# Peptides against a protein of PDB entry 3S8F, part 84

Target 1, 157 residues: chain A of PDB entry 3S8F
Amino acid sequence: VLTLFVAVPSLMTAFTVAASLEFAGRLRGGRGLFGWIRALPWDNPAFVAPVLGLLGFIPGGAGGIVNASFTLDYVVHNTAWVPGHFHLQVASLVTLTAMGSLYWLLPNLTGKPISDAQRRLGLAVVWLWFLGMMIMAVGLHWAGLLNVPRRAYIAQV
Target 2, 166 residues: chain B of PDB entry 3S8F
Amino acid sequence: DEHKAHKAILAYEKGWLAFSLAMLFVFIALIAYTLATHTAGVIPAGKLERVDPTTVRQEGPWADPAQAVVQTGPNQYTVYVLAFAFGYQPNPIEVPQGAEIVFKITSPDVIHGFHVEGTNINVEVLPGEVSTVRYTFKRPGEYRIICNQYCGLGHQNMFGTIVVKE

## One batch from the design tools (peptide; made by RFdiffusion4, then SolubleMPNN)

Design b2_p13_7_s1 (from b2_p13_7, 7 letters changed)
Fold by OpenDDE base, seed 1:
Structure b2_p13_7_s1 (fold): chain B 157 residues (1-157), chain C 166 residues (1-166), chain A 13 residues (1-13)
Amino acid sequence: as target 1 above (157 residues)
Amino acid sequence: as target 2 above (166 residues)
Amino acid sequence: DLLAALDALDAAA
């Protein structure tokens, strides 16, 4: 149980980021409990990508707490659960953040803004990536709970 | 005005912090629930048992696969298993149905996995350490052992079998 | 803008 307190700093950081998003949304004219979300720049892949990464990171973080549990590790360790966790943490957050960073960095480095077509394509790529990662991650976690082994091409289930 | 600003910021910070703490408690509760309802198959970590991986094949209880299954009491057995590149010894492992089996698993070479399909047996096997797992097979038949830790070129083909006899 | 946002947040809280 005490091990779970290790998650406190990460949770605090995560929700501080969320608070920053809320603040930004409200600065952009968003109102109400959820209206600030709609006010965020969802038309910009440089914004959408890392935010989607953060969203994927939430269940991944929860899973991280599970994985760090001494007792629950007996259930999930070296099952498909673990790769599911990885794909939420690395393939979603890290990768999408990198993608988003490029959408910001390249225009700034070149001095040339991305075209509208490139922007739309970027949005499509980011959303499709996120969707694929979520499907894969859910499947892997589910398989893990069914005791599908990691690093094996066969499974009883 | 500044006071008002600080008040507003503080309120939201407190809100998000409270939510963070609430989620922490949710996770703790979930763990507590799991422990309360699913303890039957949990073997607590005990004292670390060590062996010399360089001699484990030549001497000791793992040296002879024909002597790997040892009856330690009425309806109780200890099975000394080697996980190696690329297989398990003995193979098959033959045990009686309904008996309490204590698996003592180690490796002479690299890290392997020991995952038994249809069971909750799933441990890593480290050279120099002995993994201990206790299990009772309720149903007769064959149970496949799968290596779920990468151990080299033959990893994907590293399987064993436990045969549970009536 | 910041003050306006803070006022809005205060009102919404």
Scores: peptide ipSAE 0.000, ipTM 0.784, DockQ to the pose 0.067
Fold by OpenDDE base, seed 4:
Structure b2_p13_7_s1 (fold): chain B 157 residues (1-157), chain C 166 residues (1-166), chain A 13 residues (1-13)
Amino acid sequence: as target 1 above (157 residues)
Amino acid sequence: as target 2 above (166 residues)
Amino acid sequence: DLLAALDALDAAA
């Protein structure tokens, strides 16, 4: 019961961030139900990285509820599902946020703006990272549901 | 003005907060649905049972691997399994096909895993506690036991076998 | 293309 209560502040935090994004997008001229998303600065890796992290965090968060559920955890515990979960949480959200932070912080610390080439490279890096993480995470979750154990180099399937 | 901006932000926050609460209920509903439709194969949780890990090898039902398999009924067995660094005993575990097997698993040293491939048996084994799992093997053959909880340098080599005989 | 997809969704909404 207590573990599931953690979902409340987590969801509140996540959707508060989403609210901020919507407000920002609308201030940038976005309209309608989805137009505000398009209006966000998708050309800036400092923005794109943490947002992609958030996108990866959504299924991870849902998985968190599963993992925190006594009966459902019995199905997934110590299977490849668990690594799949925390790779979404840590290697996606945290890591991409760190990447995004660097894209903002380094130009400010050095006083030198990033070049257009560096910007494009940064975008490529964070998108490729996200793609790779999603593939790996889906694979791990799928394997976990097939009862592939974690911390083992061999499996039945 | 600043007040208008704050009110707008609050409106968005309230909307998203409402959405978050709605999603919470959706997740709870999905859990409930899963429990209602997919619980037939779930192994029931046992009661907490304690054992002294310092003496479990010397006395009691885990002390002799040759006596680890105990017939408790016409088609019922209890198997006392030790998970240790780095293996299982008895190994192999021999049980008959179609019999109800109650595994009672404990550890004399550190935490291990007991994951039986081809089954839904997947429990952690804690020193001082007895893990109880009930299972009926419908198919004869060999089932590999895998330690899925890191237990030391030899963890990756820690395997066992259950042999189900016709 | 995510941006194109978002534009399409916006147009459909």
Scores: peptide ipSAE 0.006, ipTM 0.775, DockQ to the pose 0.567
Fold by OpenDDE base, seed 2:
Structure b2_p13_7_s1 (fold): chain B 157 residues (1-157), chain C 166 residues (1-166), chain A 13 residues (1-13)
Amino acid sequence: as target 1 above (157 residues)
Amino acid sequence: as target 2 above (166 residues)
Amino acid sequence: DLLAALDALDAAA
């Protein structure tokens, strides 16, 4: 009940953020249904990181509804599915948002802009992190559906 | 200019909110579809039953592992299982193939897991409560019981066995 | 001290 209660405000918040991104993209010259996406600053790791976190949060949020459903939770509870959900929520959304915040915060605190090499390295880090997290999350969710238990070093599949 | 910006933002928000509502209904429909097409093998939760964890080892149906398997009818059994730090009793649990087995599981100490490999049996076991699961083993052999809830230093070694006889 | 540490981190990156 509590998760479902939180789900509605969370969806509203997520889509409000998406609306803000669309507005920003259109202000930057993007047009059409999807042109505004390309107009966003994809060359800035401080932007890319939290956006990738939000993308990871979409399946994670859907998984939260599954975990809160009585009949579906019976299938996934205490399996590898649950760690998969956690890694999307914490290790993707929260961690990537923190990374993005640091890429903005450090230059502002030091008063020194990051070099082009540092910027490119930052982009590589956040994209590789996201890719690794997606691979792990898909694997854990798949393993969970195959009844692989969590908190156990053995499994029969 | 600020007023125009607010109106523009509002327009985008309305569009995305409409999309969000549509997606909400899609998710509800997907859940309903899953429930309608994949209902086989769901073990319904039993009625809430309580027990005193401080006396469960000394008196009652869990006290004697040798009497843990009780025949309740033709091809029907109730098995009283204790999950404790760090193992299960009785161990092994011996049941016949094709019989309807009702597991009554409780704990005398801390929270444990009861996950039977090769089956859909997967429940948490709380001290003071009785977990009830119903299952019929169609294939003979050995089924491993795994604790999937952290219960202390010996958690990783907490295993049991169900032996299904022909 | 904090700024010096941040400068050192920036130089090492």
Scores: peptide ipSAE 0.000, ipTM 0.744, DockQ to the pose 0.016
Fold by OpenDDE base, seed 5:
Parts: C-alpha cells; structure tokens; sequence
Structure b2_p13_7_s1 (fold): chain B 157 residues (1-157), chain C 166 residues (1-166), chain A 13 residues (1-13)
C-alpha cells in the first residue's frame, strides 16, 4: 500500500523531469518528436550519469509495484529478483546520480573545468557502469523468476 | 504570451500522457507474460495462527519430531515443522507421494525462511506465528529446504530435506 | 527567457 502511494508522486516527478529534458533539448536545437533527445548534452558526464540512472529507475519502479502486489510478491519475494530491483534503484539511480553530481559539483566548487581527458574518462565510466548494472539487473531478475533464492549460495537451476 | 505558454505546456503534457498510457499497457503485458510463464501456482495464505515461541519446543505438536507427521485423512497429512538456528525438524521430513501435505511451520527463535526447491513453497517463518502451506508432491525424491532469510552466522548452512516416498 | 523560448517552440512545432 505504501509503495503504491509513493508511486504516484514518483511518476509525477518522472514526467516533470522528462518534460524538462524535452524542453532543454528543444532549446538546444532539437526538433521533432525525438530529435530533442539527441540535442541533449550527451558529451557531459554530469548529464549522462543521472539520466542513465533515471532510465534504470524506470524498470526498477515498475518492479516496485510488482513487489508490492500480494500475488506477484509471492513469486518474487526472497528470490534474486529482489536484489535485482535494489540494484536498479540504488546502484543505478542513486549511484549514477552521485557520480554525475560529482562531475558537476567539483568543477563548480573549484571554478576549474574538467579536462577533455577527464570528460572522456567520465563518460566511459558512466556508460560502463550503466551497462554492467543493466546486465546484472537483468540477470538477477531472470534468476529470480527461475526461483533462485536470495541469501543463499545454492540454487536448483 | 501567457496563453501561448500554456498551449505549449499542454502540448508536452498531452504527449507525455499518451506515452504514459502506452507504457501502462506495456507493463500490464509484461506482468501478464510473467504470470503466464513463471507462475507454477499460488499457495493461498491461511488464517493467522499464533503460538508461543518460548514453549513450542516443550509442548504441543512441534515438540516431538517423531510425532511431527500426522495423518489427517486418507491422503492428507499435516507436518509440524520447526525452523530454528540452524536447521529444520523433523529432518528429514518424510511424506508419501501424491498426498496433500499441510505444512505448519513456526520458529522458536528468530525469523527463518522455508524455501523448498523444486516447488513453489517459499515462505517466511516468524516466531510466534504459524505459517501454513499446502502442497502435493507429485514426484518422489528428495527436496531441499533452504533458509532464504538471514538468521545468523549459520544461516548459509541451514538446510533441510523432504523425502517423498513412492 | 522562458516565455520567449516557449513561443519559439510553439511556432516551430
């Protein structure tokens, strides 16, 4: 019940963020239904990181609703599904947001922009992190659906 | 100017609302797919039953492992299982193939898990409460019970066995 | 300016 209550404002926030991104993209010259996405500053790890986090959060949020469902929870509860959900929410969104925040905060606080090399490295780190996290998440969710137990080193499958 | 601004905002809102609606159907479809492919059945929750965890080992149906399996009908059994740190009793649990088994599981100490491999039995066991699970083993053999709730230093080694006899 | 930007977007849409 609590999860469902939280889901509503979370969705509202998500749409607000999406709208902001669209507006920003269009201001940057993006046109069309999806052209604004390409116009966003994908060359900036401070932008890319939290956005990727948000993308990972979407399936995680959907999973939260599943976990909150009485009947569906019986299927997934205390299986590898749950860690999969957590990693999308925490290790993806929170962590990537933190990473992105650093890429913005440090240059801002010091007054010194990051070097091009640092920027490229940052992009690599963020994308690799996201990729790895998605692989892990998919694997954990899949394993969970196969009834692999959580908090156990052994599994039937 | 204000009117134009509102119009633009509404356009974006309509777009995202349409998208959200589309995604809703996608999610429903995914849930349906999951249920269709990965749900082997639902074990309904029983009535809340409480016991005293401080005395459950000394008196009552859980006290004697030798008396834990009770035939309640021609093809029906009740098994009183204790999950404790760190194991299960009785162990092994011996039941006949094809019989309806009602597991009555409780704990004398801390919260444990009761996850039976090869089945859809997966419940948490709380001290002071009785978990009731109904299952019919169609295949003979050994089924491992796994604790999937951290219960202490010996958690990882906490296993039991259900032996289904032909 | 936000309003100017919105107007431009409206015109371009």
Amino acid sequence: as target 1 above (157 residues)
Amino acid sequence: as target 2 above (166 residues)
Amino acid sequence: DLLAALDALDAAA
Scores: peptide ipSAE 0.005, ipTM 0.755, DockQ to the pose 0.055

Design b2_p13_7_s2 (from b2_p13_7, 7 letters changed)
Fold by OpenDDE base, seed 5:
Structure b2_p13_7_s2 (fold): chain B 157 residues (1-157), chain C 166 residues (1-166), chain A 13 residues (1-13)
Amino acid sequence: as target 1 above (157 residues)
Amino acid sequence: as target 2 above (166 residues)
Amino acid sequence: DLLAALEAVDAAA
């Protein structure tokens, strides 16, 4: 019940963020239904990181609703599914947002922009992190659906 | 000017609303797919039953593991299982193939898990409460019970066995 | 100016 209540404002926030991104993209010259996405500053790790986090959060949020469902929870509860959900929410969104925040905060606080090398490295780190996290998440969710137990070193499958 | 601004905002909102609606159907479809492919059945929750965890080892149906398996009908048994730190009793649990087994599981100490491999039995066991699970083993053999709720230093080694006899 | 930006986007979209 609590999860469902939280889901509503969370979705509202998500749409607000999405709208902001669209607006920003269009201001940057993006046109059309999806052209604004390409116009976003994908060369900036401070932008890319939290956006990727948000993308990972979407399936995680959907999973939260699943976990909150009485009947569906029986299927996934205390299986590898749950860690998969957590990693999307925390290790993806929270962590990537933190990473992105650093890429913005440090240059801002010091007044010194990051070097091009640092920028490229940052992009690499963020994308690799996201990729790895998605692989892990998919694997954990899959394992969970196969009834691999959580908090156990042994599994039937 | 204000009207123009509102119009622009509305356009974006309409787009995202349409997208959200589309995604809703996608999610529903995914849930349906999951249920269709990965749900081997639902074990209905029973009525809340409470016991005193401080006395459950000394008196009552859980006290003697030798008396834990009770035949309640021609092809029906009730098994009174204790999950404790760190194991299960009785162990092994011996039941006949094809019989309806009603597991009555409780704990004398802390919260444990009761996850039976090869089945859809997966419940948490709370001290003071009785978990009731109904299952019919169609295949003979050994089924491992796994504790999937952290219960202490010996958690990782907490296993039991259900032996289904032909 | 936000208003100006919104108008520009509306006109260009």
Scores: peptide ipSAE 0.009, ipTM 0.759, DockQ to the pose 0.052
Fold by OpenDDE base, seed 2:
Structure b2_p13_7_s2 (fold): chain B 157 residues (1-157), chain C 166 residues (1-166), chain A 13 residues (1-13)
Amino acid sequence: as target 1 above (157 residues)
Amino acid sequence: as target 2 above (166 residues)
Amino acid sequence: DLLAALEAVDAAA
């Protein structure tokens, strides 16, 4: 009940953030249904990281509803599915948001802009992190559906 | 200018909120579809049953592992299982193939897991409460019981066995 | 001290 209660405000918040991104993209010259996405600053790791985190949060949030559903939770509870959900929520959304915040915060605190090499390295880091997290999350969710238990070093599949 | 910006933002928010509501109904529909088409094969009994964890080892149906398997009817059995640090009793649990088995599981100490490999039996076991699951083993053989809830230093070695006889 | 530490991190990156 509590999770489902939180799900509605969370969806509203997520789509409000998306609306803000659309507005920003259109202000930057993007047009059409999807042209505003390309207009966003994809060359800045401080932007890319939290956006990738939000993308990971979408399936994670959907999984939260599954975990809160009595009949569906019976299937996934205490399986590898649950760690998969955690890695999307914490290791993707929270971690990538923190990474993005650092890419903005450090230059501002030191008064020194990052070099082009540092910027490119930052982009590589956040994209590789996201890719690795998606592979892990898909694998864990799949394993969970195959009834692989969590907190166990063995499994029969 | 700021007022214009706020109006523009509001327009985008309305569109995205409409999309969010549509997606909410899609998710509800998907859950309903899953419930309508999915057959679990395991029926959790929803009745709350309590037991005193401090006396469960000395008196009652869990006290004697040799009497843990009780025939309750034709091709129907109740198995009283204790999950403890660090194992299960009885061990092994012996049941006939094709019989309807009702597992009554509780703990005398801390929270444990009861995960039977090769089946969809997967429940947490709380001291003071009785977990009830109903299952019918269609194939004979050995099924391993795994603890999937951390219960202490010996958690990783906490295993049991169900032997299904022809 | 904090600024010096942050500058060191920036230089090492």
Scores: peptide ipSAE 0.000, ipTM 0.753, DockQ to the pose 0.016
Fold by OpenDDE base, seed 3:
Structure b2_p13_7_s2 (fold): chain B 157 residues (1-157), chain C 166 residues (1-166), chain A 13 residues (1-13)
Amino acid sequence: as target 1 above (157 residues)
Amino acid sequence: as target 2 above (166 residues)
Amino acid sequence: DLLAALEAVDAAA
């Protein structure tokens, strides 16, 4: 039970990030319970990428609690579940955040804004990445629940 | 107005806090669900048992693979298994159908995995520690043992077999 | 589509 308290700092962080997004959306003219979401800059890959990463991180965080649980870890440990968790945490959140950061950083470092074509391509890339990552993660978690081992090229299932 | 803005912020903060709390309960519910649906056959962890990995091949119950399967009761067996680079001993492991099998698994070298396909047997094997797993094979046949912990260059080919006889 | 759903909820609220 005490291990579940590890989730508290993460939830606090999530709250802070969400609050920042809400404030940003409201500053951009968004109103209402969800209207501020629509007001966020969804046309900017530098924004979309890390947000998608955050979305992927939510189930990953839930998985973290599972993996840290004594009883549940017995079920999922060293199965495909674990790589699924890692891909949500690293390959989605961290990677997408890095990608998004580059979309912001490179134009600023070079002094050249990205073209509209590059912007659209960037959006396509991050959305496709997110989609692929979600498919992969779901597959890995599912396989893990079916007791498919990790670090093995063969499985009975 | 500052006062109005403050009230609005507080309202939304309360909302997010409520959401956070709700998510906490969702996580607990997911844990409960997983326990209910997937942990019916969980093998409880036993007491920590230690062994000297430097002598385990030379003396003791793991030293002779021909003596690895020990009948401890009318329908009970203890199997002393070594996971090593890169295989399992004994191999194959022969046990009768329907018998309660207690696997005592250790390693003389590095950390290995002991994952038995078709079962819920899945443990890491640490040098100096004895992993204990209790299982009853209800179906006869061959069960493959897979190492699911990277243990070196031959990791991918590290397999064993449990033969369950009628 | 998710945004549309959220907007619908927002509009109903």
Scores: peptide ipSAE 0.007, ipTM 0.780, DockQ to the pose 0.487
Fold by OpenDDE base, seed 1:
Structure b2_p13_7_s2 (fold): chain B 157 residues (1-157), chain C 166 residues (1-166), chain A 13 residues (1-13)
Amino acid sequence: as target 1 above (157 residues)
Amino acid sequence: as target 2 above (166 residues)
Amino acid sequence: DLLAALEAVDAAA
């Protein structure tokens, strides 16, 4: 139980970021409990990418709590569960944040805005990446629960 | 006006804090559920047992694979297993069905894994440390040991076998 | 705008 309190600062940070998104959405005219989400700039890959990364980070963070648990480590350690966690944390959040950062940085560095075609392509890439990561992560977590070993090409299941 | 603004801010903050706390409790509940349903056969970490990896092959209970399986009592055995680059000894490990087996696993070289298919046996094996796992095989047959910790060029081929005899 | 946003949040809470 005490181990779970270690996650409190991270949770607070995560929800603070979410709060910032809500605030931004409401400033953009969003109303109601969920209307602010729709008001966010979903047409901008520089925004969508890191947000999708954050969304993937949520289950990854939950898994992190599990992974950090002394007793639960006996169940999940060195199974496919762990790579599943990695791909949610690194391959989704970090990678998508980097991708999003580039969509912001390059236009600013060059002084040239991205074309509409580039924007649409960027959105497609980001969403497809996210979808692929989610499928892979779910599969890996599931396999891990079935005791599929990490770092092995074979499994009983 | 200022009071109204502060009230709104407070409500906003309280909402997200409440949500944060709620999620914390959800995670606690999930952990509690997992512990309640998936702790069978788990041996909690105890006192750290140490060995000298430089001499473990020459002296002690791991030195002779022919003497690795030791009966310690009625229907109770201790098996001294070495995980090394790239295999296990003894191999196969032969144990009787229904017996309580205590595996004492260590490594003379690098870190290895000891994952037994069809069981909940899954531990890392560190040079200088002894991993202890207790298990009772209910079904006879062959159980494959898989190294699930990268240990070098031959890692992917590092397997062992436990043969459970009636 | 800020105040309006805060009021909206307050109303939704």
Scores: peptide ipSAE 0.019, ipTM 0.785, DockQ to the pose 0.070

